# Peptides against a protein of PDB entry 4Z63, part 199

Target 1, 334 residues: chain A of PDB entry 4Z63
Amino acid sequence: LCLGMNDLTGNIPEDLFHLKRLNLLGIQENRLSGSLSREIRNLSSLVRLDVSWNLFSGEIPDVFDELPQLKFFLGQTNGFIGGIPKSLANSPSLNLLNLRNNSLSGRLMLNCTAMIALNSLDLGTNRFNGRLPENLPDCKRLKNVNLARNTFHGQVPESFKNFESLSYFSLSNSSLANISSALGILQHCKNLTTLVLTLNFHGEALPDDSSLHFEKLKVLVVANCRLTGSMPRWLSSSNELQLLDLSWNRLTGAIPSWIGDFKALFYLDLSNNSFTGEIPKSLTKLESLTSRNISVNEPSPDFPFFMKRNESARALQYNQIFGFPPTIELGHNN

## One batch from the design tools (peptide; made by RFdiffusion4, then SolubleMPNN)

Design b2_p21_8_s4 (from b2_p21_8, 13 letters changed)
Fold by OpenDDE base, seed 4:
Parts: sequence; structure tokens; C-alpha cells
Structure b2_p21_8_s4 (fold): chain B 334 residues (1-334), chain A 21 residues (1-21)
Amino acid sequence: as target 1 above (334 residues)
Amino acid sequence: SELLEKAYEELLLNPTNVIFL
């Protein structure tokens, strides 16, 4: 049953929960309000639940133990409060959980040993507090993780060194500290293609440790951290780099010539730093800017990129990295 | 912003979506 993208108001009719053979319930993009009914438990055949973009409030009902076939739960952009229900945090069937842009709070706890099918997790823009959950690497299929815009204080857990499944990771604006530790840990994530760390590590030094290596890194965004230092030499070994944003830092020194050696680099933002010297001539030879035939194997995170052109500008959504216009931004370095 | 949120939804429909926040 798909009723999304309407102006439906009020509560879900109780009789809808009698549909025991229902595999898909999509009621997204409405004005549905009140609590999400516990009677969802009656939808025992449910594979996909999409209640996103509504006015739901209260706690998410703890009924997911009665939904053994549920693979997809989409609840983003609601007013949900409380924590992740225990049955949801233990779901062995769940592949994708999206609860972004809610008012969920408390410590983030997932039973990753039980969540054997979880591949995508979006909990961005919530009120989770405490530390990052150390057991996330136990989610052995978890590839896409957005935890941005939460209150995760402290450092990236050492356990994330073992996060082999991790391919896309956003922790932007989560009050993280110690960028050197974070990068030192995350370099061990051999499948990591996208790393977003914007609005963390305020005033720290960007490490220039030649021992750091991100083999499969395609997207690195570490903007608006007030980071000091220079362009990190370790980044030159990330031959698959497609997008680099280090804007709004306090980086100094020259832009190195090796920045033009990235065959797939199509988006570069180094603006609002303190770089000096000449623009490397090698930047004019970037194949991605000159040839149409670059098969960009894009990282396919399940979650969109949002680009703000200006602080006052609305963020533009990009479903795919290739949707970004080829860009070199070097402004405001004087 | 509402546009960011809409952008996220469209991306959840398309498995190749990358987020810059």
C-alpha cells in the first residue's frame, strides 16, 4: 500500500493494521500526526515500512520482534522521541534503518551481533548523546553509516579499526575530537570510500603523517574545522580521489602539485584557507575536467550528498557524486 | 533545512546517494 506524497492528516486508520499480508506500507510525505501505532505489530508480513516525512511524534513502538520480515524502515523527518526500540535494535531482518532528522535521544545502542543483515544506518540529525557505539563494527554487513549532527562527544572508538564493512561514513557536526586518532583508526577501514568529518576537531592540526593511507578513498570532506597545518602528504596516495573538500580551515603552505595527479578528481574545494604560492599547473591537466570518458565508479551510499554553496544557501541534494558539477574552488585564500 | 531533508528522501530511493552535511 503506497499512499505517499499526499496531504493525508490525522492518524493511520486502525483497520489498516488488519492487513496481515501487507508487504509494503508507504505513507511518506504526508501530514500524519500523533504516535506511530503499536498495531503495526499486526503487519507480520511487512518487508518495507516508510513513514518518513510526516508529523509523527512520541516514541517508536517496540514491536519489531513481531515483524520478522522487515528489511526497510524509513522514518526520517518526523518528531520521534526516545531511543531506538529494543526490538528494532535487535532486528535480524533489518537491512536499512533511516531515522534521520528526528528528536531521538539518549545513548545510541544497537545490538550489532543480532543485526546481521544491517547494511545501511542513517541516524543523522538527532539528539543522541554520549560516545559513538563501540560495537558498530560488529554489524558485519554495515556499509553506510550516517551519524552526523548528533552530540557524540569524544573520539572515534578504537574498535572502528575493525570496521571492514564500512564504505560510507559521515560524522559531520558531532562534536568529535582528535582528528589524528580518528584518521589513524579509520585508515584501517579498507573499504572506506567516503568520509565526511565536517564541523569537528575545532582548531586541531590536520595530521601530515606519511604512514596514513586510505587506499579506496574517493570522497573526503573535512570542512569548517578550523584545522591548522598543510595539505596532507598522505592524501597523495589516495589515487581514486574524486572529491576533496577542505574548505573553511586554517590550512597554510602551498597547494602541492600532486593534487593534479588525481585522475578522477572532479570536485576540489580548498577555499577559505590560508594557502600561499602559485596555483599548481597540474590542476589544469585534471582528466576529469577535460575528458568526458572517465568511468567514475561512484561510491553509492544510500544517503544523499548535500552541498551548500554558501552559508546562507540552501543545501542542494545530490543523489550521486557525479551529479556534482566539476568544480575547483580556491577562493578566499589571501 | 526542508530541502536537505527532501534531498535525503530522494537519495534513499536511489541507492547511490552520498551525503554532504
Scores: peptide ipSAE 0.042, ipTM 0.636, DockQ to the pose 0.142; fails the geometry check
Fold by OpenDDE base, seed 2:
Structure b2_p21_8_s4 (fold): chain B 334 residues (1-334), chain A 21 residues (1-21)
Amino acid sequence: as target 1 above (334 residues)
Amino acid sequence: SELLEKAYEELLLNPTNVIFL
């Protein structure tokens, strides 16, 4: 049953929850309000539940133990409060959980040993606090993780050295500290292709440890951290780099010539730093900027990116990194 | 709807994963 993208108001009719054979319920992009009914438990055949972009409020009901076939739960852009209910945090069937842009709070707790099918987690833009959950690497299929815009004070857990399934990771604007430790840990994530750390590590030094290595890194975004230091030498070994944003920091020194050796680099932003010297001639030879054949069919994060001209500006949403225009931004340096 | 439009505007003003231009 797909009723998305209408002007439906009020609550979900109770009789809808008698549809025991219903596999898909999509009621996204409506004006549905009130609490999400506990009677969802009666939809025992449900595989996909999409209640996103509504006016739902209250706590998410703790009924997911009665939904043994549920693979997809989309609840982004609602007014949900409280925590993730225990039955949802223990769901063995769930593949994707998207609760981005809600008012969920407290400590983030997931029973990753039970959540054996979880591959995508989006909890960005909530009110979670405390530390990052140390047991996230126990979610053995967890590939896509967005935890941006929460208040996860402290450091990246040491356990994330074992996060082998992790491919796409955003911790943007989460009050994180110790960039040296974070990079030292996350380099062990062998499948990590996308790393977003913007608006963290305020005023810290960007490490220039030549022992750091990110083998499969394609996208690195560490903007607006007021980071000090120079262009990190360890980054030169990330041969698959496609997007680099280090804008709005306090980086100094020359832009190194090896920045032009990245064959797949199509987006480079080093603007609003304190770089000096000449622009490397190698940047004029970037194959990705000269060749028309950028393969648009590469896997991308499940979470969107947003481009802003400044902090107060309206963002442009990009669902795919490859939607970014080929760009070299070196403006506003010394 | 107006409420969804407002929610979308709030999202665009305060997005999750920002790249600054």
Scores: peptide ipSAE 0.220, ipTM 0.791, DockQ to the pose 0.823
Fold by OpenDDE base, seed 3:
Structure b2_p21_8_s4 (fold): chain B 334 residues (1-334), chain A 21 residues (1-21)
Amino acid sequence: as target 1 above (334 residues)
Amino acid sequence: SELLEKAYEELLLNPTNVIFL
C-alpha cells in the first residue's frame, strides 16, 4: 500500500492495521501527525515501512519484535523523540534504518550482534549524545553509516579499526576530536570509499603522516574544521580519489602537483584556506574535467549530500556524487 | 502543502548532512 506524496492528515486509520498480509506500507510525504501507532505490530508481514516526511511525534513504538520480516524502516524527517526502541535495536531482519532528522536522544545503542542484516544506518541530525557506539563494527554487514549532526563527543573508537564492512561514513558536525587518531583508525577500514568529517576537529592539525593510507578512498570531505597544516602527502596514494573537499580550513603551503595525478578527480574544493604559490599546471590536465563521458556508475552512499555555497544559501541536495558538477574551487586563498 | 514546503525549506537551509560549505 503506497499512499505517499499526498495531503493525508491526521492519524493512520485503525483498519489499516488489520492488513496482516501487507508487505509494504508507504505513507511518506504527508501531514500525518500524532504518535506512530503501536498497532503497526499487527502488520506481521511488513517488509517495508516508510513513514518519512510526516509530522509524527512521540517515541517510536517498541513493537519490532512482532515485525520479523521488516527490512526497511524509513522514518526520516519526523518529530520522533526518545531512543531507538529495544526491539528495533535488536532486529535481525532490518537491512536499512533511516531515522535522520528527528529528535531522538540519549546514548546511541544498537545490538549489532543481533542486527545481522543491517546494511544502512542513517541517524543523522538527531540529538544523540555521548560517545560513538564502540560495537558498530559488530554489525558485520553495515556499509552505510550517517551519524552526522549529533553530539558524539570524544574520539573515533579504536574498535573501528575492525569495521571491515564500512564503505560510506559521515560524522559531519558531531563534535569529534583528534583527527590524527580518527584517520589512524579509519585507514584500517579496507572498504572505506566515502569519508565525511566536516565540522569536527576544530583547529587541529591535519596529519601529514606518510604511513596513513586509504586505498579505496574516492570521496574525502573534511571541510570547515579550521584545520592547520598543509596538503597531506598520504592522500597522494589514494589513486581512486574523485572528490576532495578541504575548504574552510587554515591549510597553508603550496597546492602540490600530485593533485593533478588523480585521474578520477572531478570535484576539488580547496577554497577558503591559506594556500600560497602557483596553481599546479597538472590541475589543467585532469582527465575527469576534460572528458564528458565519465559515466562512472559507482555506488553512492544512501545518505544525501548537501552543498551550500554560503551560510545563508539554500543547500542543494545531491543523492549521487556524480550529481556534483565538475568543479575546481580555489577561491579565497592568499 | 505549506507545512511540507516549510519543512523542506528548513531542511535546505539547515541540511542534515552538509558535505560542501
Scores: peptide ipSAE 0.070, ipTM 0.666, DockQ to the pose 0.727
Fold by OpenDDE base, seed 5:
Structure b2_p21_8_s4 (fold): chain B 334 residues (1-334), chain A 21 residues (1-21)
Amino acid sequence: as target 1 above (334 residues)
Amino acid sequence: SELLEKAYEELLLNPTNVIFL
């Protein structure tokens, strides 16, 4: 049953929960309100539940133990409060959980040893507090993780050295500290292709440790951290780099010539720093800017990116990184 | 209506994964 993208109001009719053979319930992008009924437990054949972009409120019902076939739960952009229900945090069937842009709170706790199928987690823009969950690497299939805009604090856990499944990771604006430790840990994530750390590490030094290595890194976004230092030499070994944003920092020195050696680099933002010297001639030879053959078929995170011209501007949503226009931004340097 | 519009606006003003231009 698909009723998404309408102007439906009120609650879900109770009779809908008698549909025991229902595999897909999509009611996204409506004006549905009230609590999500616990009677959803009666939908024992449910594989996909999409209640996103509504006015649902209250706690998410703890009935996911009665939904053994549920693979996809999309609840982003609602008014949900409380924590992740215990049955949801222990779901062995769940592949994707999206609860972005809610009012969920408390410590983030997932039983990753039980969540054997979880591959995508989006909990961005909530009120989760405390530290990052140390057991997150126990989610052995978890590739996509968005935890941005939560009230986390402290450092990236040491256990994340073992996060082999991690491919796409955003911790933007989550009050993280110690960028040197974070990069030193995350370099061990051998499948990491996308890393977003914007609005963290306030005023820290960007490490220039030549021992750091991100072999498969395609996207690095570390904007608006007021980071000091220079362009890090370790980044030159990330031969697959496609997007680099280090804007709105306090980086100094010259832009190194090796920045033009990235064959796939199509988006570069070094704006609003304190870089000096000449623009490297190698930047004018970037194949990605001269050739139309940007391979559109590369892996993209499940979470969207948003482009903003300034802090007060309306963001433009891009579902794929390759949706960004080829860009070199070097403005507002010395 | 107005509450959803506000939620959409809040999302677009306060996105999770921002790339600055």
Scores: peptide ipSAE 0.096, ipTM 0.691, DockQ to the pose 0.670

## One batch from the design tools (peptide; made by RFdiffusion4, then SolubleMPNN)

Design b2_p22_1_s1 (from b2_p22_1, 11 letters changed)
Fold by OpenDDE base, seed 2:
Structure b2_p22_1_s1 (fold): chain B 334 residues (1-334), chain A 22 residues (1-22)
Amino acid sequence: as target 1 above (334 residues)
Amino acid sequence: SPVSKYFRLDSASYVTTVTPEL
């Protein structure tokens, strides 16, 4: 049953929950309001539930133990409060959980040993607090994680050294501290391709530890941290780098020539720093800008990126980094 | 908390409203 993208209002009719053979319920992008009924428990054959972009409020009902086939739960952009209900946090069938842009709060807790199928988690823009869950690496299939815009004070847990499944990770604007520790830990995530750490580590020094190595890193965004230091040499070994944003920091020194050696680099933003010297000539010879066609079919994060064209403009949502135009931004430096 | 400044790219939504029309 697909009723998305309409102008439906009010509550879900109770009779809808009598559809015991229903595999897919999509009611996204409406004006449905009130609490999400616990009677969804009656939809025992449900595989996909999409209630995103509505006006739902209250706590998410704790009935997911009665939905043994549920693989996809999309509830982004609602007014849900409270925590993740226990049955949802223990779901062995769930592949994807998207509850971005709600009002969920408290400590983030997931029983990762039970959530054996979870591969995508988007909890960005909520009101979670406390520390990052140390047991996230126990979610053995968890590949995509967005926890941006929460209040996870402290440091990245040491346990994340064992987060082998992690490929796409955003912790943008989550009040994190100790960038040296964070990078030292996350370098052990050998499948990590996308790392977003914007608006953290306020005023810290960007580490120049030559032992740091991110083998598969394609996307690195560490903007607006007021970081000090220079361009880190360890980054030069990330041969697959496609997107680098270190804008709005306090980085100094020269832009090194090795930046032009990245064959796949098509988006570079080093603007609003204190870099000096000359622009490396190697940047004018980037293959991605001169001759190489970038495939749009490469894997990307499940979470979106947001880009403003200027300070006063509304942020535009991009579901793929390859939607960005080839860009070199070096403005507002010394 | 980090200083709020203009920046071009992020992964966090700038719109926190529940209204689907926005």
Scores: peptide ipSAE 0.143, ipTM 0.713, DockQ to the pose 0.058
Fold by OpenDDE base, seed 4:
Structure b2_p22_1_s1 (fold): chain B 334 residues (1-334), chain A 22 residues (1-22)
Amino acid sequence: as target 1 above (334 residues)
Amino acid sequence: SPVSKYFRLDSASYVTTVTPEL
């Protein structure tokens, strides 16, 4: 049953929950309000539940132990409060959980040893507090993680050295500290291709440690951290780099010539720093600016990126990296 | 904490109404 993208109001009729054979319920992009009914527990055959982009409020009902086939739960952009219900945090069937842009709070706790199928987690823009959950690496299939815009104070857990499944990771604007530790840990995530750390690490030094190595890194966004230092030499070994944003920091020195050696680099933002010297001529020879070497079918993060054309413009949502226009931003330096 | 400033690209926006672009 798909009723998405309408102007439906009110709550879900209770009789809808009598559809015990229902595999897919999509009511996204409406104006449905009130609490999400506990009676969703009656939808025992449910595989996909999409209630995203509504006006739902209250706590998410703790009934997911009665939904043994549920693989996809999308509830982004609602008014849900409370925490992740225990049954959801223990779901062995769940592949994807998206609760981005809600009002969920408390400490984030997931029973990763139970969540054996979880591969995508988007909890960005909530009110979770405390520390990052140390046991996330125990979610052995967890590939996509967005925890941006929460209040996760402290450092990246040491346990994330073992986060082998991690491919796409955003911790933007989560009050994190110690970028050196964070990068030192995350370099062990050998499948990591996308890393977003914007609005953290206030005023810290961007480490220039030659021992750091991100082999498969394609997207690195560490903007608006007021980071000091220079362009990190370790980044030159990330041969697959496609997108680099280090804007709005306090980086100094020259832009190194190796920045033009990235064959797949199509988006570069180094604006609003204190770089000096000449623009490397190698940047004018980037192959990606003339021939994009990005497959339409290339894997990308499940969490969206937002781009503003200017300060007053509304942000545009990009669901895929290849959708970005080729960009070189070097403004507001010197 | 870093002061919020304008930046072009972010993975976390408070925009509740977004125009998608592919």
Scores: peptide ipSAE 0.091, ipTM 0.692, DockQ to the pose 0.052
Fold by OpenDDE base, seed 5:
Structure b2_p22_1_s1 (fold): chain B 334 residues (1-334), chain A 22 residues (1-22)
Amino acid sequence: as target 1 above (334 residues)
Amino acid sequence: SPVSKYFRLDSASYVTTVTPEL
C-alpha cells in the first residue's frame, strides 16, 4: 500500500492494521499526525514501513518484536520523541533505520549484537546526547552511518578501530574533540570511503602524522573546525580521493603539488584558510577537470548530500557525489 | 556556520523542520 506524496491528514485508519499480509506500507510525505499506533504490530508481514515526512509525534511504539520481517523503517522528518524503542534496537531483521530530523533524545543505545542485518543507520539531527556508542562496531554489516547534528561529546571510541564494515560516516556538528585520536582510530576502518567531520574539533591542530593512512578514502570533509596546521602529508597517499573540503579552517603554508596528482579529484574546497604561495600547476592538469573520459567509482551512502549555490538558494539534494559540479574553490586565503 | 550555508555531506544538514514540504 503506497499513499506517499499526497496531502493526507489525520491519523492512520485503524482498519488498515487488519491487513495481515501487507508487505509494504508507504505513507510518506503527507500531513499525517498524532502518535504512530502500536497496532502496527498487527502487520506481521511488513517488510517496509515508510512514515517519513509527516507530523507524527510521541514515542515510537515498542512493537518491533512482532514485525519479524521488517527490513526498512523510514521515519525521518517527524516529531518523534523519546528514544529508540527496545524492540527496534534489538531487531535482527532490520536493514535500514532512518529516523533523521526528529526529536529523539537520551543516550543512543542499539544492541548491535542482535541487529545482525543493519547496514544503514541515519539518526542525524536529533537530540541524542552523551558519548558515541562504543558498541556500534558490533553491527557487523553496518556500512552507512549518519549521526550528524546530535549533542554527542568527547572522542571517537577506541572500539571504532574494529569498525570493518564502516564505509560512509558522518559526524558533522556533534561536539567531538581530539581530531588526532579520531583520525588515528578511523584509519583502521579499511572500508571507509566517505568521512565527514565538519564543525568539530574546534581550534585543534590537523595532524601531519606520516603514519596515518586512509587507502580507500574518496570523500573527506573537515570544514569549519578552525583547524591549524598545513595540508597533511598523509592525505597524499589516498589516491582515490574525489572530494576534499577543508574550508573555513586556519590552515597555513603552501598548497602542495601532490594535490594535483589525484586522478579522480573533481571537487576541492580549500577556501577561507590562510594558505600562501602559488597555486600548484598540477591543479591545472587534473584529469577529472580536463578529460571527458571521467570514470569515477562513486561512493554510495544511503543518505543524501546537500549543496546550496548561494545563501538564499534552496539546498539541492544529491544522491551521488558525481552530481556535484567540478569545483576548485581557493578563495579568501588572505 | 559559513560552511553550513553552502555544502553539507549528510542528510541532516538542510532539513531542520518537521513540516512536510509535500
Scores: peptide ipSAE 0.026, ipTM 0.675, DockQ to the pose 0.066; fails the geometry check
Fold by OpenDDE base, seed 3:
Structure b2_p22_1_s1 (fold): chain B 334 residues (1-334), chain A 22 residues (1-22)
Amino acid sequence: as target 1 above (334 residues)
Amino acid sequence: SPVSKYFRLDSASYVTTVTPEL
């Protein structure tokens, strides 16, 4: 049953919850309001539940133990409050959980040992606080993780050295500290391709440790951290780099010539730093910017990117990295 | 909460209207 993208108002009719054979309920992008009914528990055949982009409020009902086939739960952009219900946090069937842009709060707790199928987690833009959950690496299939714009604090847990499944990770704007530790830990995530750490590590020094290595890194976004230091030499070994945003920091020194050696680099933003010297001539030779036939059809994170062209512009949402136009932004440097 | 400092690219969600029509 797909009723999304309409102008439906009110609450879900109770009779809908009598559909015991329903596999898909999509009521996204409506004006449905009130609490999400606990009677969802009656939809025992449900595989996909999409209630995103509505006006739902209250706590998410703790009925997911009665939904043994549920693989996809999309509830982004609602007014949900409270925490992740226990039954949801223990769901062995759930593949994707998207509760981005809600008002969920408390300490984030997931029973990763039980959530054996979870591969995508988007809890960005909520009110979770406390420390990052140390047991996230126990979610053995967890590939996509967006925890951006929460009130986490402290450092990236040491346990994340064992986060082998992690491919796409955003912790943007989550009050994280100690970038040196974070990068030192996350370099052990051998499948990590996308790392977004914007608006963290305020005023810290970007480590220039040559021992750091991110072999599979394609997207690195560490903007608006007021980071000091220079372009990190360890980044030169990330040969697959496609997107680099280090804008709005306090990085100094020259832009190194090796920045032009990235064959797949099509988006570079080093603006609003304190870089000096000449623009490397090698930037004019980037293959991705000179050839029209180079396709950047690489996997992208499930969480969206938001880009503003200027301070007054609306943020544009991009769901795929290849959606970004080829860009070199070096403005507002010395 | 509104972003106090401008940045071009982020994965963090912006507060927008809940309904597509608004």
Scores: peptide ipSAE 0.032, ipTM 0.651, DockQ to the pose 0.055; fails the geometry check

